# Peptides against a protein of PDB entry 1IK9, part 176

Target 1, 211 residues: chain A of PDB entry 1IK9
Amino acid sequence: MERKISRIHLVSEPSITHFLQVSWEKTLESGFVITLTDGHSAWTGTVSESEISQEADDMAMEKGKYVGELRKALLSGAGPADVYTFNFSKESCYFFFEKNLKDVSFRLGSFNLEKVENPAEVIRELICYCLDTIAENQAKNEHLQKENERLLRDWNDVQGRFEKCVSAKEALETDLYKRFILVLNEKKTKIRSLHNKLLNAAQEREKDIKQ
Target 2, 207 residues: chain A of PDB entry 1IK9 as posed
Amino acid sequence: MERKISRIHLVSEPSITHFLQVSWEKTLESGFVITLTDGHSAWTGTVSESEISQEADDMAMEKGKYVGELRKALLSADVYTFNFSKESAYFFFEKNLKDVSFRLGSFNLEKVENPAEVIRELIAYALDTIAENQAKNEHLQKENERLLRDWNDVQGRFEKAVSAKEALETDLYKRFILVLNEKKTKIRSLHNKLLNAAQEREKDIKQ
Target 3, 195 residues: chain B of PDB entry 1IK9 as posed
Amino acid sequence: MERKISRIHLVSEPSITHFLQVSWEKTLESGFVITLTDGHSAWTGTVSESEISQEADDMAMEKGKYVGELRKALLSVYTFNFSKESAYFFFEKNLKDVSFRLGSFNLEKVENPAEVIRELIAYALDTIAENQAKNEHLQKENERLLRDWNDVQGRFEKAVSAKEALETDLYKRFILVLNEKKTKIRSLHNKLLNA

## One batch from the design tools (peptide; made by RFdiffusion4, then SolubleMPNN)

Design b2_p22_1_s2 (from b2_p22_1, 15 letters changed)
Fold by OpenDDE base, seed 5:
Structure b2_p22_1_s2 (fold): chain B 211 residues (1-211), chain C 211 residues (1-211), chain A 22 residues (1-22)
Amino acid sequence: as target 1 above (211 residues)
Amino acid sequence: as target 1 above (211 residues)
Amino acid sequence: SKELEEVQKEGKELEEEEKKEE
């Protein structure tokens, strides 16, 4: 089962933070359990897939779009934009919420809740879920941090190897040219020496022909 | 202010999960506020630095070691090892906890708590803190995930540059050797040619002298 | 002598090749 807890403000009790828990299987469209608490009392209701479909039809809204609006209202927490207004009557146990647009406010959904006989159990379970979620998220954070540190080491190692490769390439080129020049100069010296010997031999022959 | 919430089991109510909140400034040694709740009632107490020092002295334990034990008992949550046993009397509001070792169990600390008049406010604030902590940890997780993805890209980029550098070094060496061999072979051919001309000139001179 | 002229010509060609390799 998937679960989301959000804090909301009720129009009837704007000074008291309420907590809205929504629990569902796979998709919100398949129905959900809604629980409201003020930290003293709790109220719960089950919304069926058929009720969601009926509410979408009554609104003349496409079901996927309606479920998308339900998801934003019920799962996102009241963001600072007051786009969703929540209402609850403790006397009637009637919960409803509205979407506030610039030019139009409309009722998005309504549910009958039932007062929980043992609210302390619901509150304890809710706190347990929060603590479990914190522990899971902390473990994930520690894992990701260790992985970041590993990836940074691996990057530094490859960067250092790359810099050594660049330097080694430049050193190789320089060394090869130096060695080549030495051998080439030796060959040039030998060519000059042989040419001078040949020139001397030719000059001596020319002297011998001239008696 | 630093805060830790843990779930504990009381010896008097082993079937009911209780929540222990500890709040402190910088270090637990400077004193702390302890809050206990069962999701219906709440109890709070303030422990001063002097009380912590007195408890350490009464135990004949070094203060740093004692604070280390307090940290394990009060902040770590009851791990599965039942190393710490928690006791609370609702009638006396007396909270005490014991450390259970193989051969010895001893009282680690004790505090007088006061029943909170408005437990719903304490519970709401506790849930708010849990939700805030979840949101902060989620944001940190998303940040670390994006950083991991960045570091992995940067590693792949440097690795690809390194592989290209290795290949370019090998190609450079091969190309330089090929070019150098061509030039050296040309010079070697010229040396052989000049040597043959010199040999022929010497052989002709020897014929002219025998003549 | 034709031989001396050929050796002198080859000497100049070697000097020109050396100047291209410097």
Scores: peptide ipSAE 0.040, ipTM 0.822, DockQ to the pose 0.712
Fold by OpenDDE base, seed 3:
Structure b2_p22_1_s2 (fold): chain B 211 residues (1-211), chain C 211 residues (1-211), chain A 22 residues (1-22)
Amino acid sequence: as target 1 above (211 residues)
Amino acid sequence: as target 1 above (211 residues)
Amino acid sequence: SKELEEVQKEGKELEEEEKKEE
């Protein structure tokens, strides 16, 4: 089961923060349970997949688009843009919400809620879920932080090895060229020496023929 | 101001989860505000730095050790080890807690709480704080996740460059040795040719003298 | 005479090759 809690303001009670809990299985389209609380009283209603389909049809809206609007309204909380307005009558237990655009406001949905007999249980369970979510998120944060520290160390280690490899390549090239030049110069000197000996031998033979 | 909410079980009401909020400035030693709620009623008390010092003295405990025990009791929630037992009388508004060890149980502290007139405000504010904490922790998690993904990419990039550098070093060494051997062999061939010419010239001169 | 001329020619060719390798 998936769950989201958001804070909302009712048009009828704008000074009192209300909390809207939505609970569903896999997708909001399959139906959901909605719970409203003011921290003293609580109200709950169940919305079926058939009711969601009927409401989309009544609005002449494609079902996937309608469910997308329900997700934005019910799961995001009223962002500061007041695009969604929430209304609730404690007397009739009728909850409805509107989408407000520049040129058009329209009712997006409505639900009958039932007053919960023991609101304290609902509130306690809601707080428990918040505390569990905090603990889970803290554990994830600590894990991700330790992984970041590991990845940074591993990066620094490879970077240091790479820099050493670059320097070692340049040093190797320089050393091999130096060694090559030394051996080459020795061979050149030997060639010159042998040519001089050959020249001397040829000059001596020419002197011996000329007697 | 720092704040921690934990769930506790009262000895008098073991079936009903209570929530213990502690709020303090910089250190718990400087005093704190304690709030207890069952999701319907709330009770609040203030504990001064002087009361903490007096309680430590009455217990014959070093103040830093006593504050360390207060932190474990009041901020950790009762871990599954039931090391801390919480008691509250709704009639007297007297809250006390005990530390339970294998051989010794002792009262660690006690506070007078006052019943809050509007518990719904306290509960709403508590839920707001939980929702804000969830949002902050989610934002931190998303940031750390993006940073992990960046660090992993950067590591893979450097690792790939390092492997290419190693291969390029080996290839360079092999190429330089091949070129060196070619030039060296040419010079060796020239030396051999010159030696053969010198030997022939010496043999011809010896024939001319015998002749 | 011919052998001396060949050795002198090879000596000059070696000096020219050495100048190309410097």
Scores: peptide ipSAE 0.038, ipTM 0.822, DockQ to the pose 0.706; fails the geometry check
Fold by OpenDDE base, seed 1:
Structure b2_p22_1_s2 (fold): chain B 211 residues (1-211), chain C 211 residues (1-211), chain A 22 residues (1-22)
Amino acid sequence: as target 1 above (211 residues)
Amino acid sequence: as target 1 above (211 residues)
Amino acid sequence: SKELEEVQKEGKELEEEEKKEE
């Protein structure tokens, strides 16, 4: 079961933050349980897949788009300010919400809720769920932080190896060229020496032929 | 102001999860506000720095150690099971907690609480704080996740550059050696040719002298 | 002749250097 808690303001009680819990199995489209609380009283209702389909049909809206709007209204918590307006009558237990657009506001949905006999149990369970979610998110944060620190170390290690490889490549190239030039110069010197000896021998032979 | 909410079980009401909020400025040692709720009623008390010091003295415990135990008892939520036992009388509004060790249990502290007139406001504010904490932790998780993905990309990029650098170093070394060997072999061939010419010239001169 | 012996000696030294460079 998935759950989302959001804070909402009711038109009838704009000074009192209410909490809207929505609980569902796998997808919101398959139906959900809605719970409203003011921190003292709680109200719960079940919305079936058939009711969601009927509301979409009554609105002449494509079901996927309608469910998308339901998800924004009921799960987003503080959506962009004033886009969704929530209404609840404690007497009738009738909950309805509207989408406010620039030129038109329209009812997006309505649900009958039932007053919970033991609101304290609902509130305690809601707080427990919040604390569990905080603990899970903190554990995830600590894990991600340790992973970031690992990745940063690994990056620094590879970067340092890369810089050493670049420097080693340049040093190798320079050393190989220096060694090659030395050996080549020795061979050039030997070639010059042999040429001079050959030239001298040829000049002496030419003198010996000229007696 | 810092705040921590924990779930606790009271010895008097072991079937009902209670929530213990502790709020403080900078350090728990400087005093704190404690709030207890069962999701219907709330009780609040203020604990001064002087009371904390007196409790430490009464226990003959070093203040830093005592504050460390207070932090474990009051801030850890579900500490290791059964190490801290919480007691609260709704009639006297007396809250006390014990540390359970293998061979000894001792009272770690006690506070007088006052029943809150509007518990719904305290509960709503507590739920708001939980939801805000969830949102902050989620935003931090998303940031850390994006940073992990960045660091992983950066690591892969440097690793790929490093592998290319290694391969380029090996290729350069091999190419330089091949080129150097070719040039050196040309020089060696020229030296051999000149030596053979010199030897032939010397042999011809020795024939001419014998002649 | 001394000259022929020197050229032959240098030729052997070159062959020994060539063997060290292989």
Scores: peptide ipSAE 0.024, ipTM 0.821, DockQ to the pose 0.672
Fold by OpenDDE base, seed 2:
Parts: C-alpha cells; structure tokens; sequence
Structure b2_p22_1_s2 (fold): chain B 211 residues (1-211), chain C 211 residues (1-211), chain A 22 residues (1-22)
C-alpha cells in the first residue's frame, strides 16, 4: 500500500492548514482512501475504481489523463499555488476540488467523507507514519552518503593510478629510445670503423699495383 | 533552532503512543522547550539552563554526562526498549522520566508542563514540520542519488581509460623492442658483411706477397 | 680500381642510410 500526506488550504478555512492523506494499492487508478484532518477532527472516505471511471466518463476525459490530474491534485502537496482549490463542508462531509486554469475552472473530483469518531488515533497514526518516513529517508541518506564517499575514494585511487600509468608510459618510451640510440650509435661506429679499414686496404692494393 | 520529535510510551497510558517534541538552540545544555501530545491534547514546558545545571548537581552528575543522558532519553526516539521510562500526570502536568539499568533505576529528569489551550495548532505545526523534514530529506536523497550515479560513471570512465593505458604501455614496450631488434639486426648484418670483405682483402694481399 | 670504386660507393650508401635514421 502506498501513502501520501499533503497540506492543503480549504476555501472554508483559509487560515488553518489541513492535511490530506491518500492511500492506495499499486496505482491510484484502482481506487484510494482519502483522510482529511485539521489536527483536531478527521474525516475519511473511500473512492472506488468505479467512481474514478465514472467521474472520468462524466467529465468526458480519458481515464489515464483524469488519473494523472488526480495525482497532481491529491499527491503533489504544495503544487503550484492556486492551480487546485479544495472545498470541504464539515456539515455535509462533502469534499470537492477544482482545477483553476487561466480561462477555465472545473471540478476535478468530489468525495463523500465520514467523520472519524476517534480523530486522535488517526492523527497519532499519521504522525507515526511521518516519523517512520523520516527515519527511513535518514537511513537511506546515510547509506547514500557512505556510498558517495566510497565512490569518491575509489575514483581518486583509480585517477591516481591512471596518472601514474600515463607518466610511466611516457617515461618508458623516452628510456627505450635513449637506450636504443646508445646501442645503435655503437653499431654505427663499428660499421664506420670497418668501412675505413676496408677503404685503407683497397688504397694500399692500388698502390701495390702501380711499380 | 533545532528540533526533534520522538514517540514515547507513558506509564499512565501504555496503549497510546505519545509524541515528545524537544526544541533547543545550538545545544541542549542551554535549555529546551518540551512539547508532549497524544494527538488530541498538548502540553508544553520550558527547561532552562539553570534547571539542567541544578538537576545535574542534585544528581551529583557531571553536567556534560547529564546532558548526554538527556540527549539519549529525549532525542533518540525509540531508544533501546525499556531503558527509559516516561511518566506524565495529566492532572498535575508533571512529566518525569527514569533510566532503568540492570541493577539501578533512577529519575533522570522532571518537568512541569502546561496544557496548551489550542492543541490543534500544535499538532498542525508538528505535522507541518514532519512534512517539511520529509521534503528536505527527499531532496537530499535525490541529490545524493544523482551524485552517486555521476561518481559511478566517472569511476567507470577513468577505470576504462586506466585499463587502456596499461594495455597501451605493454603494447608500446613490445612494439619498440620489435622495431629495435629489426634495426639492430640490419646493423649486425652490415658489420658481418664488412668484416668478411676485410678478411677476403687480407687473404688476397697475402697471396700477392707469396707470389 | 673497380674494388676501390665499389668501397667508395658503399661508403656513400652508408652515409645516406645514416641520414635516414636520424
């Protein structure tokens, strides 16, 4: 089961922050439980998949688009200011919300709620869920922080090894060329020495033929 | 100002989760505001630095150690089960808590609270703080996740470059040695050829002298 | 002599090869 708690402003009570809890299984499309509280009273209602489908049909809206609008209205928390207007009558327990666009405002949905007999239990459970979510998110944050520190160390270690490898490659090339030149020059010197001996021998033969 | 909300069990109401909020500036040692709620009623009290110092003195405990025990009792949330026992009288508004060790139980602190006239405001503000903390922790989690993914990519990129550098170093060494051997062998062949020519020339001279 | 000319020619070829290896 998934859950989202949002703060909303009611048209009837603009000075008092209300909390809207939505609970659903897998997808909001399959229906949801809505709970409203002002920190003293609570109201709950169940919205079925059939009611969602009927509201989409009555609005002549494609169901996936309608559910997408419901997600934005009911699950976003503080959406862009003034896009969604929430209305609730404590007398009728009727909850409805409107989408306010520049040129058109329309009712996006409506729900019948029931007043909870023991609102303190609902409020305590809501606070417990918030505290559990904080603890879970803190544990995830600590884990991600430790992984981040590990990955940074691992990156620095490989980077340092890479830089050493680059420098070692350049040094190797330079050293091999220097050694090659030394040995090559020794061979060139020996070739020149042998050639000079051969030239001298040929010149002496030419002198001996000329008596 | 720092703040912590914890769930506690009261000896007087073991079936109802209570919430203990502690608010302080910089350090718990400088004093704190304590708020208790059951989701319907709320109680608040202020504990001064002088009261903390007096309680430490009355207990014959070093102040830093005493404040360390207060942090564990009041800020940990669900500490180890049964180490801290919380007591509250709704009639006297007297809150006290005990540390239960294996061989010794002792009162760690006591506070006079006052019943809040509008508990719904305190509860709403507490829920708002929880939702704000969730949103902040979620944003931090998303940031850490993105950084983690970045660092992993950066590590893979450097690792791949490092492996290529290692292979390129080995290939360079092998290629340079092969090229060196080819040139060296050419020079050795020329030395042998010149040496043979010199030997032949010396043998012919020795024939001409014997003639 | 033909032999002296050959040795002198090989000497020039060696100098040209040395210049290609620089």
Amino acid sequence: as target 1 above (211 residues)
Amino acid sequence: as target 1 above (211 residues)
Amino acid sequence: SKELEEVQKEGKELEEEEKKEE
Scores: peptide ipSAE 0.039, ipTM 0.823, DockQ to the pose 0.731

Design b2_p22_1_s3 (from b2_p22_1, 14 letters changed)
Fold by OpenDDE base, seed 3:
Structure b2_p22_1_s3 (fold): chain B 211 residues (1-211), chain C 211 residues (1-211), chain A 22 residues (1-22)
Amino acid sequence: as target 1 above (211 residues)
Amino acid sequence: as target 1 above (211 residues)
Amino acid sequence: SEELEKVRKESKELEEEEEKEE
């Protein structure tokens, strides 16, 4: 079961932060359990898949679009844009919420809740879930931090090897050219020496023919 | 101000999870505010730096060691080892905790608490802090994840450049040696040709002298 | 004279080939 807790403000009690817990299986479309608390009292209700479908039909809204609006309203908390307004009557236990657009306001959904007999148990369980989520997120943060440190070390190691490879390539090229020039110059000197010997031998032969 | 919320079990109510909130400035040594709640009632007390020093002196414990034990007891929650036991009387509002070692149990500290008049406000604020902490930790997790993905890309880029540099170095060495051998062989062939011409000229001169 | 001219020509052609290899 997935769970999301968000803070909301009720139109009837705007100075008192309420907490809205929604719990569901794989998707909100399959139905969900909604719990409302003010830190003293708690109210809960179960919303079935059939009720979600009926509310979508009554609104003439496509079910997937309606569930998308429910997700934004119930799981995001009151976003900074006050797009969603929440209403609850402690007397009737009737919870309803509206979407407010610039020129259009409409009721997005309504649920009958029941007052929880032992609200302290629900509140304790809610706090436990928050503390467990904090611990899990901290463990994930520590893991990601260690992985970042590993990746940074691995990057520095490869970067250092790359720089050494570049320098070694340049040094190799320079050394090979220097060695090549030395051997080539020795061969050129031998060729010149042999040509001079050949020219001298031809000049001596021409002197011997001319007595 | 720093804050830590932990779940504890009271010896008097072992079936009911209590929550212990500790809030402090830079260090616990400067004093702290302690709040206990069962999700219905709340109790709070302020512990001064002088009280912490006095408790350390009464225990004949070095202050830094004592604060280290307070940190483990009050900030870690009941660790799985049941090393710390917590006691609270709702009647006297007296909170005390013990450290239990294999052969030694001792009272680590005791605090006078006061019952909060509006426990719902304290509970709501505690839940708000938990939700804020969850949101901050999620944002940190998303940041660390994006940084991991960046570091992995940067590593792959340098690794690919390194592999290309290694291959280019080997190709350069092979090409330079091949070119060097070709030029060297041409020079060796010219040297051999000139030596043969010189030998023939010397043999012809020796024939002309015998003539 | 013809043989000396031939050796001088071959020597000059070899010098020109050496200059092209520098």
Scores: peptide ipSAE 0.018, ipTM 0.817, DockQ to the pose 0.792; fails the geometry check
Fold by OpenDDE base, seed 2:
Structure b2_p22_1_s3 (fold): chain B 211 residues (1-211), chain C 211 residues (1-211), chain A 22 residues (1-22)
Amino acid sequence: as target 1 above (211 residues)
Amino acid sequence: as target 1 above (211 residues)
Amino acid sequence: SEELEKVRKESKELEEEEEKEE
């Protein structure tokens, strides 16, 4: 089961933050349970997949698009722009919400709620869920932080090794060339010495022929 | 201002989860505001630094140690071991808590609370704080997740470059040695050829002298 | 002498090869 709690403002009670809880299985399309509370009273309703489908049909909206709009309205919380207006009558227990666009406002959905007999249980459970979610998110945060610190150390270690490898490659190339030049020059000197000896021998032979 | 909400069980109402809110400035030692709620009623009290100091003195406990015990009792939530027992009388509005050790149980502290006139406001504000904390923790988690994914990519990139650098260093060394051996062998062949020419010239000269 | 010229030519060719290897 998935659950989202958001704060909303009712048109009838704009000074009192209300809390909208939505609970669903896998997808909002399959239906959901909605709970509204003002911190003293609570109201609950169940919306079936058939009701969602009927509302989409009544609106002449594609079901996936309609569910997408429901998700934005019911799960996002009131975004900074009052794109969604929420209405609730405590007398009728009728909840409805409108999408406010620049050129058109329209009713997005409506639900009949029922007043909860023991709202304190609903409120306690809601607070428990919030505290559990905080604890879970804190544990994830601490895990991710430790992993981040690990990855940063590992990155610094391999970066330092890489820089050393680059420098060692350049140093190796330079050292090998220097050593090779020394040996090559020794061989060149020996070749020159042998050529000079050969030239001297040829010159002596030419002197011996000329008597 | 710092704030912590925990769930507790009262000895008088063990089936009803209560919520203990503690708010303080910088350190718990400077005093704190305590709020208790059952999701319907709320009770609040203020504990001053002087009261904390007096309680520490009355217990003959070092203040830092006492504040450390208060922090564990009031801010940790009920740990899995019922090390702390919480008591509250709705009639007297007297809250006290005990530390249960193997060999000794003792009262750790006591507070006089006052019943809140509008508990719904306290409950709404508590839920708002929980939702804000969830949103903040979620934003931190999303940031850390993205950072971890970045660090992992960067680590893989530098690791791959490092491996290529190691291989390139070994290949360079091998290639330079091969090239050098070829040139060196050519010079050795030239030296041998020149030595043979010199030996032949000396042998011919020895023949000409014997002639 | 043809032999001395041959040695001089080989020596010069060696010097030119050495200059190409530098």
Scores: peptide ipSAE 0.017, ipTM 0.818, DockQ to the pose 0.757
Fold by OpenDDE base, seed 4:
Structure b2_p22_1_s3 (fold): chain B 211 residues (1-211), chain C 211 residues (1-211), chain A 22 residues (1-22)
Amino acid sequence: as target 1 above (211 residues)
Amino acid sequence: as target 1 above (211 residues)
Amino acid sequence: SEELEKVRKESKELEEEEEKEE
């Protein structure tokens, strides 16, 4: 089961932060349980897949698009865009929410809730879920931090090897060329010496033929 | 101001999870505010640095060690080790906690709390803090995840450059040696040719002298 | 004379090859 808790403000009680908990299985489309609390009282309702389908039909909206709007309204929390307005009557237990666009406001959904007999249990469970989520996220953060430190060490190791490879390549090239030049110069000197000897021998032979 | 919320179990009410909030400035040694809640009622007390010092003295414990024990008791939450036992009387508003070692249990501290008039505000603020902490930790997780992905890409890039450098070094060495061998062989062939010409010239001269 | 000219020609060709290898 998946869960999201969001802070919301009711139109009737804008000074009192309310908390909207939504719980669902796999997808919000299959239905969900909604819980509203002000930290003293709690109200809960179950929304079925059939009710979601009916609300989509009543709106003349495609179900997937409607569920997408529900997800934004109910799970995003009060995003910084006051795009969604929440209304609740504690007397009728009627909860409804609207999407506010610049030129158009429309009701996105309406649910009948029931007052929870023991709100303290719901509130305690909600706080437990928050604390458990914090602990899980902290453990994930510690893991990611350790992985980052590992990756940085691995990067530095390969970088150092790369720099050594570059330097070794340049040194090798320079050394090979120096050795080559030395050997070539030795061979050139030998060729010159042999040519001079051949020239001298030819000149001596020409002298011997001329007597 | 720093804050920690922990789940605790009271000896008197082990079936009802309580929440212990501790708030302090810089260090717990300088004093703290403690809040206890069961999701319906809340109790708060302020503990001064002087009270902490007095409790340490009464225990004949060094203050830094005592504060270290307070930190473990009040901030670690119910760690899986039931090392700390919490007691609270709703009638007297007396809160005390004990450290349980295998052979020795001793009182670690005791505080007078006051019942909060509007527990719903305290509970709402506590839930807000939890949700804000979740959001902050999620943002840190997303940041660390993106950094991990960056570091992995950077590692792969340097690794690929390193492999190319190694291959290029080997190719360069092989090419240079091949070129060297070709030029050296050419010079060796020329030297051999000149030596053969010199030998022939010497043999012809020896024939001409005998003739 | 022909042999001396041949050696002179080969010596000159070697000098020209040396100048191209510098």
Scores: peptide ipSAE 0.017, ipTM 0.818, DockQ to the pose 0.726
Fold by OpenDDE base, seed 5:
Structure b2_p22_1_s3 (fold): chain B 211 residues (1-211), chain C 211 residues (1-211), chain A 22 residues (1-22)
Amino acid sequence: as target 1 above (211 residues)
Amino acid sequence: as target 1 above (211 residues)
Amino acid sequence: SEELEKVRKESKELEEEEEKEE
């Protein structure tokens, strides 16, 4: 079962924050349980998949689009743009909400709720769920923070190895060239020495032929 | 101002989860506001730094140790080990709690609370704080997740550069040695050729002298 | 002597190869 709690403002009581809880199985399309509370009273209703389908048909809206609008209205709370307006009559227990666009406002959905006999139990369970969600999110935060610290250490280790590899490559090239030049110069000196000996031998032979 | 909400069980009402809110400025030692609720009624009390100091003295406990025990009792909720027992009389509005150890149980603290006239406002504000905390923690989680993904990409990039640097170093060494061997072999061949010419010239001179 | 001229030519070619390796 999935659950979302949001704060809403009712047109009839704009000074009192209300809380809208929606709970469902897998998808909102399969139906949901809605609970409204003001911190003193609570009201609950069940909306079936059949009722969602009927409401979509009555609105002449494609079901997937209608469920998408229900999700935005009921799970996001009152966004800062007042795109959704919520109405509730405590007398009739009739809950309805409208989508407000720049040039068009229309009723999106309506539900009959029932007053809960023991609202304190619903409120306690709601607070428990909030505290459990806080604890779960805090544990996820601590885990992600530790993983960030691990990844940063691993990055610094590989970065340091990479910098050492670059420096070692440059040092290797320089050392190999220096060693090669030394050996090459020894070979050049030996070639020059042998050439001079050959030249001297040829000059002495030319002297011996000339008596 | 800092705030912590926990669930507790009262000895007098063990079947009904109560919520304990503690709020303070900077440190619990400077005093705090305590609020108790059952989702229908609320009770609030203020504990001063002077009262905390007096309670520590009456217990013959070092103040820092006492504040450390207050923090564990009031901010951690009922831990799974039932180390802290909470008591509240709705009639006297007297709240007290005990620390339970294997061989010793002792009263840790006691506070006079006052019944709140409008508990619904306190409950709504408490739920609002929970929802705000959930939203803040969710935003932190999303930020940490994005940072983890960034760090992982950066690690993979540097790792790939490091592997290329290692391979390039080995390739450089192999290429330089191959080039050096070619040049050195040319110089060795030239040295051998000059040595053979010198030997032949010496042998011809020795023939001319015997002649 | 043709041999002396050959050694002089080989010495000059060695010097020109040394200048190309600097």
Scores: peptide ipSAE 0.016, ipTM 0.817, DockQ to the pose 0.688

